Peptides against a protein of PDB entry 3OAK. Designs and how they scored, part 106

Target 1, 145 residues: chain A of PDB entry 3OAK
Amino acid sequence: DDLEQYLDEKILRLKDEMNIAAQLDIDTLNKRIETGDTSLIAMQKVKLLPKVVSVLSKANLADTILDNNLLQSVRIWLEPLPDGSLPSFEIQKSLFAALNDLPVKTEHLKESGLGRVVIFYTKSKRVEAQLARLAEKLIAEWTRP

## One batch from the design tools (peptide; made by RFdiffusion4, then SolubleMPNN)

Design b1_p26_4_s3 (from b1_p26_4, 13 letters changed)
Fold by OpenDDE base, seed 1:
Structure b1_p26_4_s3 (fold): chain B 145 residues (1-145), chain A 26 residues (1-26)
Amino acid sequence: as target 1 above (145 residues)
Amino acid sequence: KLKEEIEETEKLLKESEEEFKKLFLE
């Protein structure tokens, strides 16, 4: 199916773009740590966020998203950064909102590593209370039969 | 300190992994 193939390729491209953005931000922050140059700001994920949100919000892409393990890239975006900080509040908020509308199953949580990371967000003192609650909500929903 | 924050994060991630196993795989 031409459409299916197109959608797969689209998601895989986005996955790659997300991974690149994450790595670039990591590189920036590592350099910031090494040099002490606080003017270095990691902005690649933030720049790509609108595109990510747009894709994640499309119901017709849900299966493609899950089948291609885009959640792995979502997990990467949510992971703690080299300087011990977390991704921006907006990234967290947007991704948790998007996750809430996806039919995520245990297998997806396992293969992406997202399950561990979301649980982390329920525990970390660095997380805003409202986002911790969202993380808890997701875990509760995902653990239901 | 940065080192301490990183270590704390790593510890918490490990604990989160164990909790994931308990909640979803057992």
Scores: peptide ipSAE 0.683, ipTM 0.944, DockQ to the pose 0.691
Fold by OpenDDE base, seed 5:
Structure b1_p26_4_s3 (fold): chain B 145 residues (1-145), chain A 26 residues (1-26)
Amino acid sequence: as target 1 above (145 residues)
Amino acid sequence: KLKEEIEETEKLLKESEEEFKKLFLE
């Protein structure tokens, strides 16, 4: 119906924006590596984060989020960066918090690649303990029978 | 250092993929 279509378009637009932001940050960091210019700062994801969090927190958008594989973009935002670093603490914290309230199923984890990445966060020594615990909590919840 | 860190990360991601399969797909 009209509402469903509207919501789909909303989520798909956000998905596109997230992907663009991620790529721009990747480009920035690659250039930083190439040039050694430490003044280059990747800020596109950070700028968009409030909007992402706002959308992910809306219960009425849960189905639309999952059906349109927005979690793929969430996965992209959580992936390690070209310089080997991880996304900012704030991005990690915000996304894990948002994921906790979504009715994520195995199929969503598979199609988005998010499952692998969250498991990575339970294992990586570069992840803050607090966030590792959040990742572990998510995995525990998702593996419930 | 950077190369090593990237390689370690990639290795861990692969291991995480295998763990995902065990936990969710088997």
Scores: peptide ipSAE 0.684, ipTM 0.945, DockQ to the pose 0.708
Fold by OpenDDE base, seed 3:
Formats: sequence, C-alpha cells, structure tokens
Structure b1_p26_4_s3 (fold): chain B 145 residues (1-145), chain A 26 residues (1-26)
Amino acid sequence: as target 1 above (145 residues)
Amino acid sequence: KLKEEIEETEKLLKESEEEFKKLFLE
C-alpha cells in the first residue's frame, strides 16, 4: 500500500545516503593519508548519524529495515577505515544500541555481512571495552535459539 | 606501523568471518 511504499522508499534513500557518506569518509581519509593533511576530517557519517539512529530506533520500521537490507549499510559504517582505524566511538555506540532492539535473524546477518563485523568488534584490540561487551551481547543474543 | 595495523585488521576480519560461519551457519 501507500504507506509500505513510502517506508520502503524512505529506507532505500537512507541506505543510499549512508553508503555515500561512508564512501566520502573513506575518500577523505585516503586523501589525508596520501597528502598528510591532518585538517581533512571524515565527518559525513557523523553528520548523518542522528538520522540513521532515528530510523533504526523506530519499531514500525523494523520489517522495512530488515527487508531492504539496511543492515548492509550499517555494516559498511562499522567497517574498519583505510588507515586501519575504526569509525568514531559515537557511531559504534549508537549503532550497537540500535541493533540491540532490532529482531535481527541469521539471514539478515549473512546477507548484510554484519555478523562478521560485529564479531570483529568482539575481537579487535582497537575497540573500547564497553563496546566490545555490547558486541558480545549482540552475538550472544543472535546465536540464541 | 600503519601497515601492521591494517594487516592485523584484515587478519581479524578473516577470523571473524570464519567464526561467523561456525556460530551461525554450521
């Protein structure tokens, strides 16, 4: 119906925006590495984060989020950056919190690649302890029958 | 150092992929 279509389009637009933001940040960081210009700061994801969190937190969007594989974009946002660093603490924290409330299933983890990345966060020494624990919690919940 | 960090990250990602398979697909 009209609402479903609207919601699908909303999620797909956000997905696109997220992917663009991620790529722009990657480009910025690559340029910073190449030029040594430390004034180049990757902020596109951070700027879009509130919108992402807002959408992810809406219960009425859960099915639309999962059906349109928005988690793929979430995965992209969580992936390590060109310099080996991780996305900002706030991005990690916000996304993990949002993920905790979604009815994520194995198929979603597989099709998005999110499962691998969250496991990574349980293992990486670059992850803050509190966030590693959040990642562990998610994995534990997702592996439950 | 940067190269090392990237390599470590890539290694962990591979390990994480394998762990994912074990936990969720096997």
Scores: peptide ipSAE 0.685, ipTM 0.945, DockQ to the pose 0.774
Fold by OpenDDE base, seed 2:
Structure b1_p26_4_s3 (fold): chain B 145 residues (1-145), chain A 26 residues (1-26)
Amino acid sequence: as target 1 above (145 residues)
Amino acid sequence: KLKEEIEETEKLLKESEEEFKKLFLE
C-alpha cells in the first residue's frame, strides 16, 4: 500500500546515503595514504550517523529495514578502513546498540554480510573491550534456537 | 607497517567468515 511504499523508499534512500558516505570516507582515506596529506579527514559517516541511529531505533521500521537489506549498509559502515583502522568508537557503539533491538535472523546476517563483520569485532585487537563484549552478546543472541 | 596491518585485518576477516559458516550455516 501507500504507507509500505513510502517506508520502502525512505529506507532505500537512507541506504543510498549511507553507501555514498562510506565511499566518500574511503576515498578520503585512500587519498590520505597516497599523498601523505594528514589534513584529509573522513567525516561523512559521522555527519550522517544521527539520522542512521534515528531510523534504526524505530520499531515500526524494523520490517522495512530488514526486508530492504539496510544491514548491508550497516556492515559497510563497520568494515575496516583502507588505512587499517576501524570506524570511530561512536559509530561502533551506536550501531551495535541499534542492532541489539532488531529481530535479526540468520538470513539477514548472510545477505548483508554483517555476521562475518560482527564476529570480526569479537576477535580484533583494535576493538575496545566494551565493544568486543557487545559484539559477543549479539553473536550469542543470534545463535540462540 | 601499514601493509602488515592490512594483511592481518584481511586474514582475520577470512577467519571470521569461516566462523560465521560454522555457527550459522552448518
Scores: peptide ipSAE 0.684, ipTM 0.944, DockQ to the pose 0.704

Design b1_p26_5_s1 (from b1_p26_5, 15 letters changed)
Fold by OpenDDE base, seed 1:
Structure b1_p26_5_s1 (fold): chain B 145 residues (1-145), chain A 26 residues (1-26)
Amino acid sequence: as target 1 above (145 residues)
Amino acid sequence: MTKEEFEEFEKKAEEELKKAEELYEK
């Protein structure tokens, strides 16, 4: 119906925005590496984060989020950056928290690649302990028989 | 972490995920 269509479009737009934000940050950091200009700061994801969290927190959007593979963009946001750094602590924390409230199934993990990335966070030596525990919690929930 | 290092973790993560998926089918 009209509402379903509207919600699909809303999520798909956000997905695009997230992907663009990620790419812009990558471009910024690549330029930072190439030029040595340390004043270049990747800020696009953090600027968009409140909107992302807001959407992910809406119970009525859960099906739309999962059906449109928004989690792929979440995965992208969680991947390491060109300079070897991880996304900001706030991004990690906020996304892990939001993911905890979604009825994520195996099929969603596979189609998004999110499962691999979250497992990475449980194993990486660079991840803050607090966030590693959040990642572990997610994995435990997603792998529960 | 280098891209190569991350890729190695991804591979292992994928293996673990596959194992987890198998648990759902049991």
Scores: peptide ipSAE 0.024, ipTM 0.534, DockQ to the pose 0.056
Fold by OpenDDE base, seed 3:
Structure b1_p26_5_s1 (fold): chain B 145 residues (1-145), chain A 26 residues (1-26)
Amino acid sequence: as target 1 above (145 residues)
Amino acid sequence: MTKEEFEEFEKKAEEELKKAEELYEK
């Protein structure tokens, strides 16, 4: 199926872009730590965020998103940064909101590692209360019978 | 997810949290 193949390629390209953005931000922050140059700012994920949110919000892409394990890249974006900081408030809020509308199943949580990361956000005292509540909401939805 | 699966996720998340705190509490 031509459409299915096209959508797969689209999602896989986004997945690559997300992974590259995450690595570039990690490299930037590692260099910042090594050199002490505070002018080095990690902005690649923030720049790509609107595109990520747009894709995650499209119902017709849900199956393609889940089948291609795009949630692995979402998990990567939610992981702590080299300096111990968390992704920006905007990234956290936007991703938690987008995840709430996806038909995420246990198998997707396992293959992506997203479940463990979201639980981390419910337990970490470094997470803003508002975002911790969003993480709790996701856990509640995913653990429903 | 099942209760067992959730508990496994929770266990792993707690381990990662502990590691993260040890690395960045200095």
Scores: peptide ipSAE 0.028, ipTM 0.589, DockQ to the pose 0.658
Fold by OpenDDE base, seed 4:
Structure b1_p26_5_s1 (fold): chain B 145 residues (1-145), chain A 26 residues (1-26)
Amino acid sequence: as target 1 above (145 residues)
Amino acid sequence: MTKEEFEEFEKKAEEELKKAEELYEK
């Protein structure tokens, strides 16, 4: 299936781009801390966020997204940064919203590690209440009998 | 922020994640 292959490649490319963006932001933050250069700002994830949200929001891509473990990259984007800070409010909000519309199953949570990260957001004192509630909603959906 | 402080925050973040997982499982 040519279409299926095309979609797989598209998602895998995005997955790679997301991972690169995350690493670049980490590198930027590390350098900022090491050098004290406050002009260094981590913005790669923010720049890529619209594309990520666009892809995650397309119902016809759900199977491709899940089959290619794009959720692993989503997990990476949600993980605390080296300095202990969390990704931007907008990233958290956008990703939680997008995840709510995906038919995520237990197997996807395990292979991506997304489950435990979202649980973190329900319990962490560093997470804003609004976002914690979104995380709780996801957990409730994923753990429903 | 110093390098040491940065590393401490990393450690705390991971510990918090672990604790959150444990709390959920109980």
Scores: peptide ipSAE 0.026, ipTM 0.542, DockQ to the pose 0.085
Fold by OpenDDE base, seed 5:
Structure b1_p26_5_s1 (fold): chain B 145 residues (1-145), chain A 26 residues (1-26)
Amino acid sequence: as target 1 above (145 residues)
Amino acid sequence: MTKEEFEEFEKKAEEELKKAEELYEK
């Protein structure tokens, strides 16, 4: 119906914006590595983060978020950057918090790759303990009977 | 999802993740 179509378009637009932000940050960091110009700072994801969190927190958008595989873009935002670093503490914390309230199913984890990334955050020695605990909470929630 | 359902997925995911982690840890 009209509402469903509107919501789909809204989520797909955000998905595109997230993917663009991620790519722009990757491009910035690749150029930083190539040129040695330390003034190049990746900031596109951080700028978009408030909008992402706002959308992920809306209960009425949950089905649309999951049906359109927005979690794939969330996964992309959580992946290590070209220099091997992890996304900012704020990005990790905000996304883990937002994911906790979504009714994520097995099919969503598979199609997005989010499950593998969250497991990474529970095991990697590069992840801060506080954030590892948030990742562990997600795994526990997804494995409930 | 049930624990059993996730465990099936997790085994495969962990194997793939190990390969990916090796790439990032270089």
Scores: peptide ipSAE 0.024, ipTM 0.587, DockQ to the pose 0.350

Design b1_p26_5_s2 (from b1_p26_5, 12 letters changed)
Fold by OpenDDE base, seed 5:
Structure b1_p26_5_s2 (fold): chain B 145 residues (1-145), chain A 26 residues (1-26)
Amino acid sequence: as target 1 above (145 residues)
Amino acid sequence: MTEEEFEEWKKEAEELLKKSEELYEK
């Protein structure tokens, strides 16, 4: 119906914006690696984060978020960067908090690739303890019978 | 999810970890 179509378009637009932000940050960091110019700072995801958090926190958008595979963009934002570093603590904290409140199912983990990345966060020694614990909690919930 | 699927994800996560650590150490 009209409302469903409107919500789909809203989520798809955000998905596109998230993907663009991620790619721009990747490009910035790759250029920094190539040139040695340490003044190049990746800021696009940080700038968009408040909007992402706002959308992910809305209960009425949960089905639309999951049906349109917005979790793929969440996965992209959580992946290690070209220099091997992880996204900022704030990005990690915000996204894991949002994931904790979504009714994520196995099918969503498969189509987004998020399962692999969250397991990564349970293993990395560079992840803050509080977020590692949350990652463990999510994996335990998602693997329940 | 199946045990096989979970094992695949763990394997992929380990590969991702290895790559990330290699890049970070450089």
Scores: peptide ipSAE 0.641, ipTM 0.936, DockQ to the pose 0.820
Fold by OpenDDE base, seed 2:
Structure b1_p26_5_s2 (fold): chain B 145 residues (1-145), chain A 26 residues (1-26)
Amino acid sequence: as target 1 above (145 residues)
Amino acid sequence: MTEEEFEEWKKEAEELLKKSEELYEK
């Protein structure tokens, strides 16, 4: 199936781009910690965010997204940073909104590690209330019989 | 999802939270 292959390649390319962006931001922040150079700002994920949101919002890509474990890259983007800070509010908001519309199943949560991270967002006192509530909603939905 | 799996996620989330809070500087 040519269409299926095209969609798989599209998602896998995005997955790679997301992973690269995350690592570059991590490298930037680690260097900031090591050198004390406060002019170093992690911007790679923010730059790529519009493309990520666009892809995650497409209903026709849902199966491809889940089958190729794009949620692993979503998990990576949501994890705390080397300095203990959280990703930007916009990244959190956008990704949680996208997750809310995806037919995520337990198997996807396991293979991506996303379950742990979303639970983290229900517990952290540094998360905005609206996003903490959304995280709770997702956990409730994912743990339903 | 089994209760055991969920409990494991909770445990890992707590560890992640602990580490994040220890590192975070306001």
Scores: peptide ipSAE 0.640, ipTM 0.936, DockQ to the pose 0.727
Fold by OpenDDE base, seed 1:
Structure b1_p26_5_s2 (fold): chain B 145 residues (1-145), chain A 26 residues (1-26)
Amino acid sequence: as target 1 above (145 residues)
Amino acid sequence: MTEEEFEEWKKEAEELLKKSEELYEK
């Protein structure tokens, strides 16, 4: 119907925006590595974060989010950066909070690659304790029979 | 989720961790 189509298009547009933001930040950091110019700062994801959080928090968008594999873009945002660093604490915190409220199933984890990345966050020594615990909680929930 | 799938994710996560740690510099 009209509403369903509207919501699909909304989520797909956001997915594209997220992917673009991630790539721009990757490009910035790669250039920083290549040139040594420490004034180059990756800010595209942070700028888009409020919009992402707003969408992910809408209960009426949950099915649309999951059906359109927006979690693939969430996974991309959570992946380590070219210099080996992790996304900002705020990005991590916001996205994990959002994931905690979504009815994520195994099929979504597989098609997005998010399962692997969240396990990564349970193992990394550079992740804040509170977020590591949340990652562990999510993994426990997702692996329950 | 099967045990095989979970173990695969764990293996991939370890590879990602190794790569990230090798790249990371302060």
Scores: peptide ipSAE 0.640, ipTM 0.936, DockQ to the pose 0.733
Fold by OpenDDE base, seed 3:
Structure b1_p26_5_s2 (fold): chain B 145 residues (1-145), chain A 26 residues (1-26)
Amino acid sequence: as target 1 above (145 residues)
Amino acid sequence: MTEEEFEEWKKEAEELLKKSEELYEK
């Protein structure tokens, strides 16, 4: 129906925006590595974060979010960057909070690759304790029989 | 998911961790 189509288009647009932001940040950091110019700062994801959080927090969008594999873009945003660093604390905190409220199923983890990345966050020594605990909680819930 | 699938995720996560740590400069 019209509403479903509208919601699909909304989520797909956001997914595209998220992917573009991630790629721009990757390009910036790769250039930083190649040139040694430490003034190059990747900020595209941070700029888009408020919009992402707003969408992910809306209960009426949950099915559309999951059906359109927006979690693939969430996974991309959580992956380590070309210089080995992690995304900002705010990005981590916001996305993990959003994931905690979504009815994520195994099928969504498979199609997005999110499972691998969240497990990474349970293992990394550079992750804040509160987020590592939340990552553990999510893994426990997602792997429950 | 199956145990095999979960173990694969763990393996991939470990590889990701290794790569990230090798790249990261303190």
Scores: peptide ipSAE 0.644, ipTM 0.936, DockQ to the pose 0.755

Design b1_p26_6_s1 (from b1_p26_6, 11 letters changed)
Fold by OpenDDE base, seed 1:
Structure b1_p26_6_s1 (fold): chain B 145 residues (1-145), chain A 26 residues (1-26)
Amino acid sequence: as target 1 above (145 residues)
Amino acid sequence: SKMEEIKKKLEEEKKKAEEEWEKLTS
């Protein structure tokens, strides 16, 4: 119906925006590595973060989010960057918090690759303890018998 | 280099995470 189509298009547009933001940040950091220009700062994901959080927090969008595999874009945003660094603290914190309120199932974790990435955050020594604990809570919830 | 060391450790952590995820979902 019209509403379903509207919501699908909304989420798909957000996926595109998220993927573009991620790629732009990757390009920026790759150029920084190649040129040594430390003035190049990757900020596209951070700029888009409020919109992402707003969408992820809306209960009426949960089905659309999961059905359209928006979690794949969330996974992409959590992946390490070309210089080996991790996404900003705010990105990690905001996304983990948003994920906690979504009815995520194993199938969504597999098709998005998000499960592996969140487990990574429970193990990485570079992740803040606070965020590692949040990641652990997510894994515990998702693997609940 | 520092970057190479970070990436090496990162890949090891990613590998372990992947193995654990596969184990949990198998």
Scores: peptide ipSAE 0.540, ipTM 0.913, DockQ to the pose 0.629
Fold by OpenDDE base, seed 5:
Structure b1_p26_6_s1 (fold): chain B 145 residues (1-145), chain A 26 residues (1-26)
Amino acid sequence: as target 1 above (145 residues)
Amino acid sequence: SKMEEIKKKLEEEKKKAEEEWEKLTS
């Protein structure tokens, strides 16, 4: 119906925006590495984060989010960066919190690659303990019978 | 370098995470 189509388009646009933001930050960091210009700051994901959190928190968008594989873009946002750093604490915290309220199934984790990435956050020594625990909670919820 | 060391460790952690995920979903 009209609403379903509108929601699909909304999520697909956000998915595209997220992917662009991630790539722009990658480009910024690569340029920073190449030039040594420490004034170059990757901030596109941070700028878009409020919109992402808003969408992920909408219960009426859950099916659309999962059906359109928005979790792939979430996974991309959680991947380590070219300089070996991780996404900001705020990005990690916000995304893990939002994921906790979504009816994520194993199939969604497989098609997005998100499962592997979240497990990484449970084991990495570069991750804050608080966020590692959130990641552990998600994995436990997603893998229980 | 510090960056190289961090990246090496992250790649190892990513590999382990991948292996664990495969076991959980097999």
Scores: peptide ipSAE 0.550, ipTM 0.916, DockQ to the pose 0.621
Fold by OpenDDE base, seed 3:
Structure b1_p26_6_s1 (fold): chain B 145 residues (1-145), chain A 26 residues (1-26)
Amino acid sequence: as target 1 above (145 residues)
Amino acid sequence: SKMEEIKKKLEEEKKKAEEEWEKLTS
């Protein structure tokens, strides 16, 4: 129906925006590596983060989010960057918090690749302790019988 | 280089995470 179509389009647009933001940040960091210009700062994901958090927090969008594999874009945002760095603390914190309130199932984790990435955050020595604990909480919730 | 070392460790961690995820969802 009209509402379902509207919600699908809304999520798909956000998905595209997230993917573009991620790619722009990757491009920025690749250029930084290539040129050595340390003034190049990747900020596109951070700029879009409030909109992402707003959408992820809406209960009425949960089904649309999961059905359209928005979690793939969430996964992309959590991936390590070309210079080996991780996304900002704020991105990690906000996304882990938002994920905690979504009815994520194993199938969603598989089709998005999010499960692998979150496990990475439970083990990485470079992740802040509080965020590693949040990641552990998510994994425990997702893998409980 | 420092970046090379970070990247190497990162890839190792990513590999281990992938292996663990595969075990959890097998």
Scores: peptide ipSAE 0.545, ipTM 0.914, DockQ to the pose 0.638
Fold by OpenDDE base, seed 2:
Structure b1_p26_6_s1 (fold): chain B 145 residues (1-145), chain A 26 residues (1-26)
Amino acid sequence: as target 1 above (145 residues)
Amino acid sequence: SKMEEIKKKLEEEKKKAEEEWEKLTS
C-alpha cells in the first residue's frame, strides 16, 4: 500500500545516503594516504549519524529496515577504514545501541554481513572495552536458541 | 610501517571473526 511504499523508499534513500557517506570518507582517507595531506578529514558519516540513529530507533520502521537490508549499510559503516583505523567511537557506540533494540534475526545478519563484523568488535584489541562488551551482548542475544 | 602493521593485524582479526561467525551459524 501507499504507506509501505513510502517507508520502503525512505529506507532505501537512507541506505543510499549511508553508502555514499561511507565511500566519500574512504575516498578522503585514500587521498590523504596518497598525498600526505593531513588536512583531509573524513566526516561524512559523522554528519549523517544523527539521521541514521533516528531512523534505527523508530519502532514503526523496524520491519522496513530489516526487509530492505539497511543492516548492510550499518555493516559498511562499521568496517575498518583504508588506513586501518576503525570508525569513530561515537559511531560505534550509537550503532551498537540502536542494534540492541531491533528484532534482528540470523537471516538478517547473514544477508548483511553484520554478524561477522560485530564479532570482530568483540575481539579487536583496538576497540574500547565498553564497546567490546556491547558487541558481546549483541552476539549473545543473536545466537540464543 | 605502522599502518602496514595495523592492516596486517586487522586482516588476521577479520579472518578469525569470519571463522567464528561461520561456526556459530552452521
Scores: peptide ipSAE 0.547, ipTM 0.915, DockQ to the pose 0.642

Design b1_p26_6_s2 (from b1_p26_6, 10 letters changed)
Fold by OpenDDE base, seed 2:
Structure b1_p26_6_s2 (fold): chain B 145 residues (1-145), chain A 26 residues (1-26)
Amino acid sequence: as target 1 above (145 residues)
Amino acid sequence: SEMEEIKKKLEEERKEAEREWEELTA
């Protein structure tokens, strides 16, 4: 199917872009730690965030998103950074909001590791309270009958 | 030095975050 192939390629390209952005930010922060250069700021994920949110919000892409395990890249974006920090408030908020509208199933959570990460956000003392609550809502939605 | 202090602080924060992460996600 030409359409399915097109959508797969689109999502896989985004997945690659997300992974690259995450790695570049990690590299930046590792260099910051090594050199002490506090002017080094990780911004690659933030730059790509609007595109990620746009794609995640498209209902017609839901199956493609889930089938290609784009949620793995979402998980990667939510993991703690080398300097001990968490992703920006905006990244957390935007991703939690986008995830709320996806028909995520248990198999997707396991395949991506996203469930574990979101649980982390419900319990971490370093997470803003309002975002912890959003994470809690996601967990509740994913575990309800 | 100031640079060493910055590196130390970042490393400590990283270790703390990793401990919390491992504890909650293991």
Scores: peptide ipSAE 0.092, ipTM 0.624, DockQ to the pose 0.110
Fold by OpenDDE base, seed 1:
Structure b1_p26_6_s2 (fold): chain B 145 residues (1-145), chain A 26 residues (1-26)
Amino acid sequence: as target 1 above (145 residues)
Amino acid sequence: SEMEEIKKKLEEERKEAEREWEELTA
């Protein structure tokens, strides 16, 4: 129906916006590495984060989010950056919190690649302890019998 | 370099994470 189509379009647009933001940040950091210009700062994901959090927090969008594999874009946002750094603490914290409230199933984790990335956050020495614990909690919940 | 070492460690951690995920979902 019209509402379902509207919601699909909304999520797909956000998915595109997220992917573009991630790529722009990657491009910025690659240029920073190549030129040595430390004034180049990757800010596109941070700028879009409030909108992402807003959408992910809407209970009525959960099915649309999962069905359209928005979690793939969430996974992309959590990937390490070209300089070896991780996304900002705020991005990690916000996304993990949002994931905690979604009815995520194993199939969604597989089709998005999010499962292996969240496990990475349980293992990395450079992840804040509180976020590593949250990642562990998510993995435990998602893999529970 | 420092960046190279960071990337090396990240790759190792990513590989381990992948193995664990495959193990959990196999």
Scores: peptide ipSAE 0.544, ipTM 0.913, DockQ to the pose 0.642
Fold by OpenDDE base, seed 5:
Structure b1_p26_6_s2 (fold): chain B 145 residues (1-145), chain A 26 residues (1-26)
Amino acid sequence: as target 1 above (145 residues)
Amino acid sequence: SEMEEIKKKLEEERKEAEREWEELTA
């Protein structure tokens, strides 16, 4: 219906915005690596983060989020960067917190690739302890019998 | 280099995570 279509378009637009932000940050960091210009700062995801969190936190958007595989973009945002670094603490914290409130199922984790990435965050020694614990909590919840 | 070492460790961690995920979803 009209509402469903509207919500789909809303989520798909956000998905696109997230993907663009991620790519721009990747490009920035690649250039930083190539040129050594440490003044190049990747800020596109950070700028968009409040909007992402706002959308992910809305219960009425949960089905639309999951059905349109927005979690793929969440996964992309959580992927390591070209220099091997991880997304900012704030991005990790915000996304993990938001994921905790979504009715994520195994199928969503598979189609987005998010499952393996979150598991990575449980293992990486570069992840803050509190975020690793949150990742562990997510995995435990998603793998419940 | 430091970056190379980080990437190497990252790859190992990613592979481990992938294996675990596959085990959980098999």
Scores: peptide ipSAE 0.545, ipTM 0.914, DockQ to the pose 0.630
Fold by OpenDDE base, seed 4:
Structure b1_p26_6_s2 (fold): chain B 145 residues (1-145), chain A 26 residues (1-26)
Amino acid sequence: as target 1 above (145 residues)
Amino acid sequence: SEMEEIKKKLEEERKEAEREWEELTA
């Protein structure tokens, strides 16, 4: 119906915005590495994070979020950066917290690739212990019989 | 090395971005 279509479009727009933000940050960091210009600051994901968290936290959007594979963009945001570093602690924490409240199923993990990335966070020595524990809880919930 | 310095600066950038987020959401 009209409402469903509206919500789909809203989520798809956010998905695009997230992907663009990720790519812009990647481009910025790549250029920083290439040129040594330390004035280049990757801020796009951080700037968009409040909107992402707002959307992910809305229970009435859960089905729309999952149906439109917004989790793919969440996965992209969690991937390592060009310099090998990880997204900020706050981005990780916010996303893990939001994911914990979503009824994520196996099919969503497969189509988004999110499962593999979250597993990475359970194992990486570069991840803060607090966030590794959150990642572990997510994996446990997603693999629950 | 120069590359090491760049990576260090990138890490500082990440921390700065994190602080900025915290300030905006406080």
Scores: peptide ipSAE 0.023, ipTM 0.472, DockQ to the pose 0.035

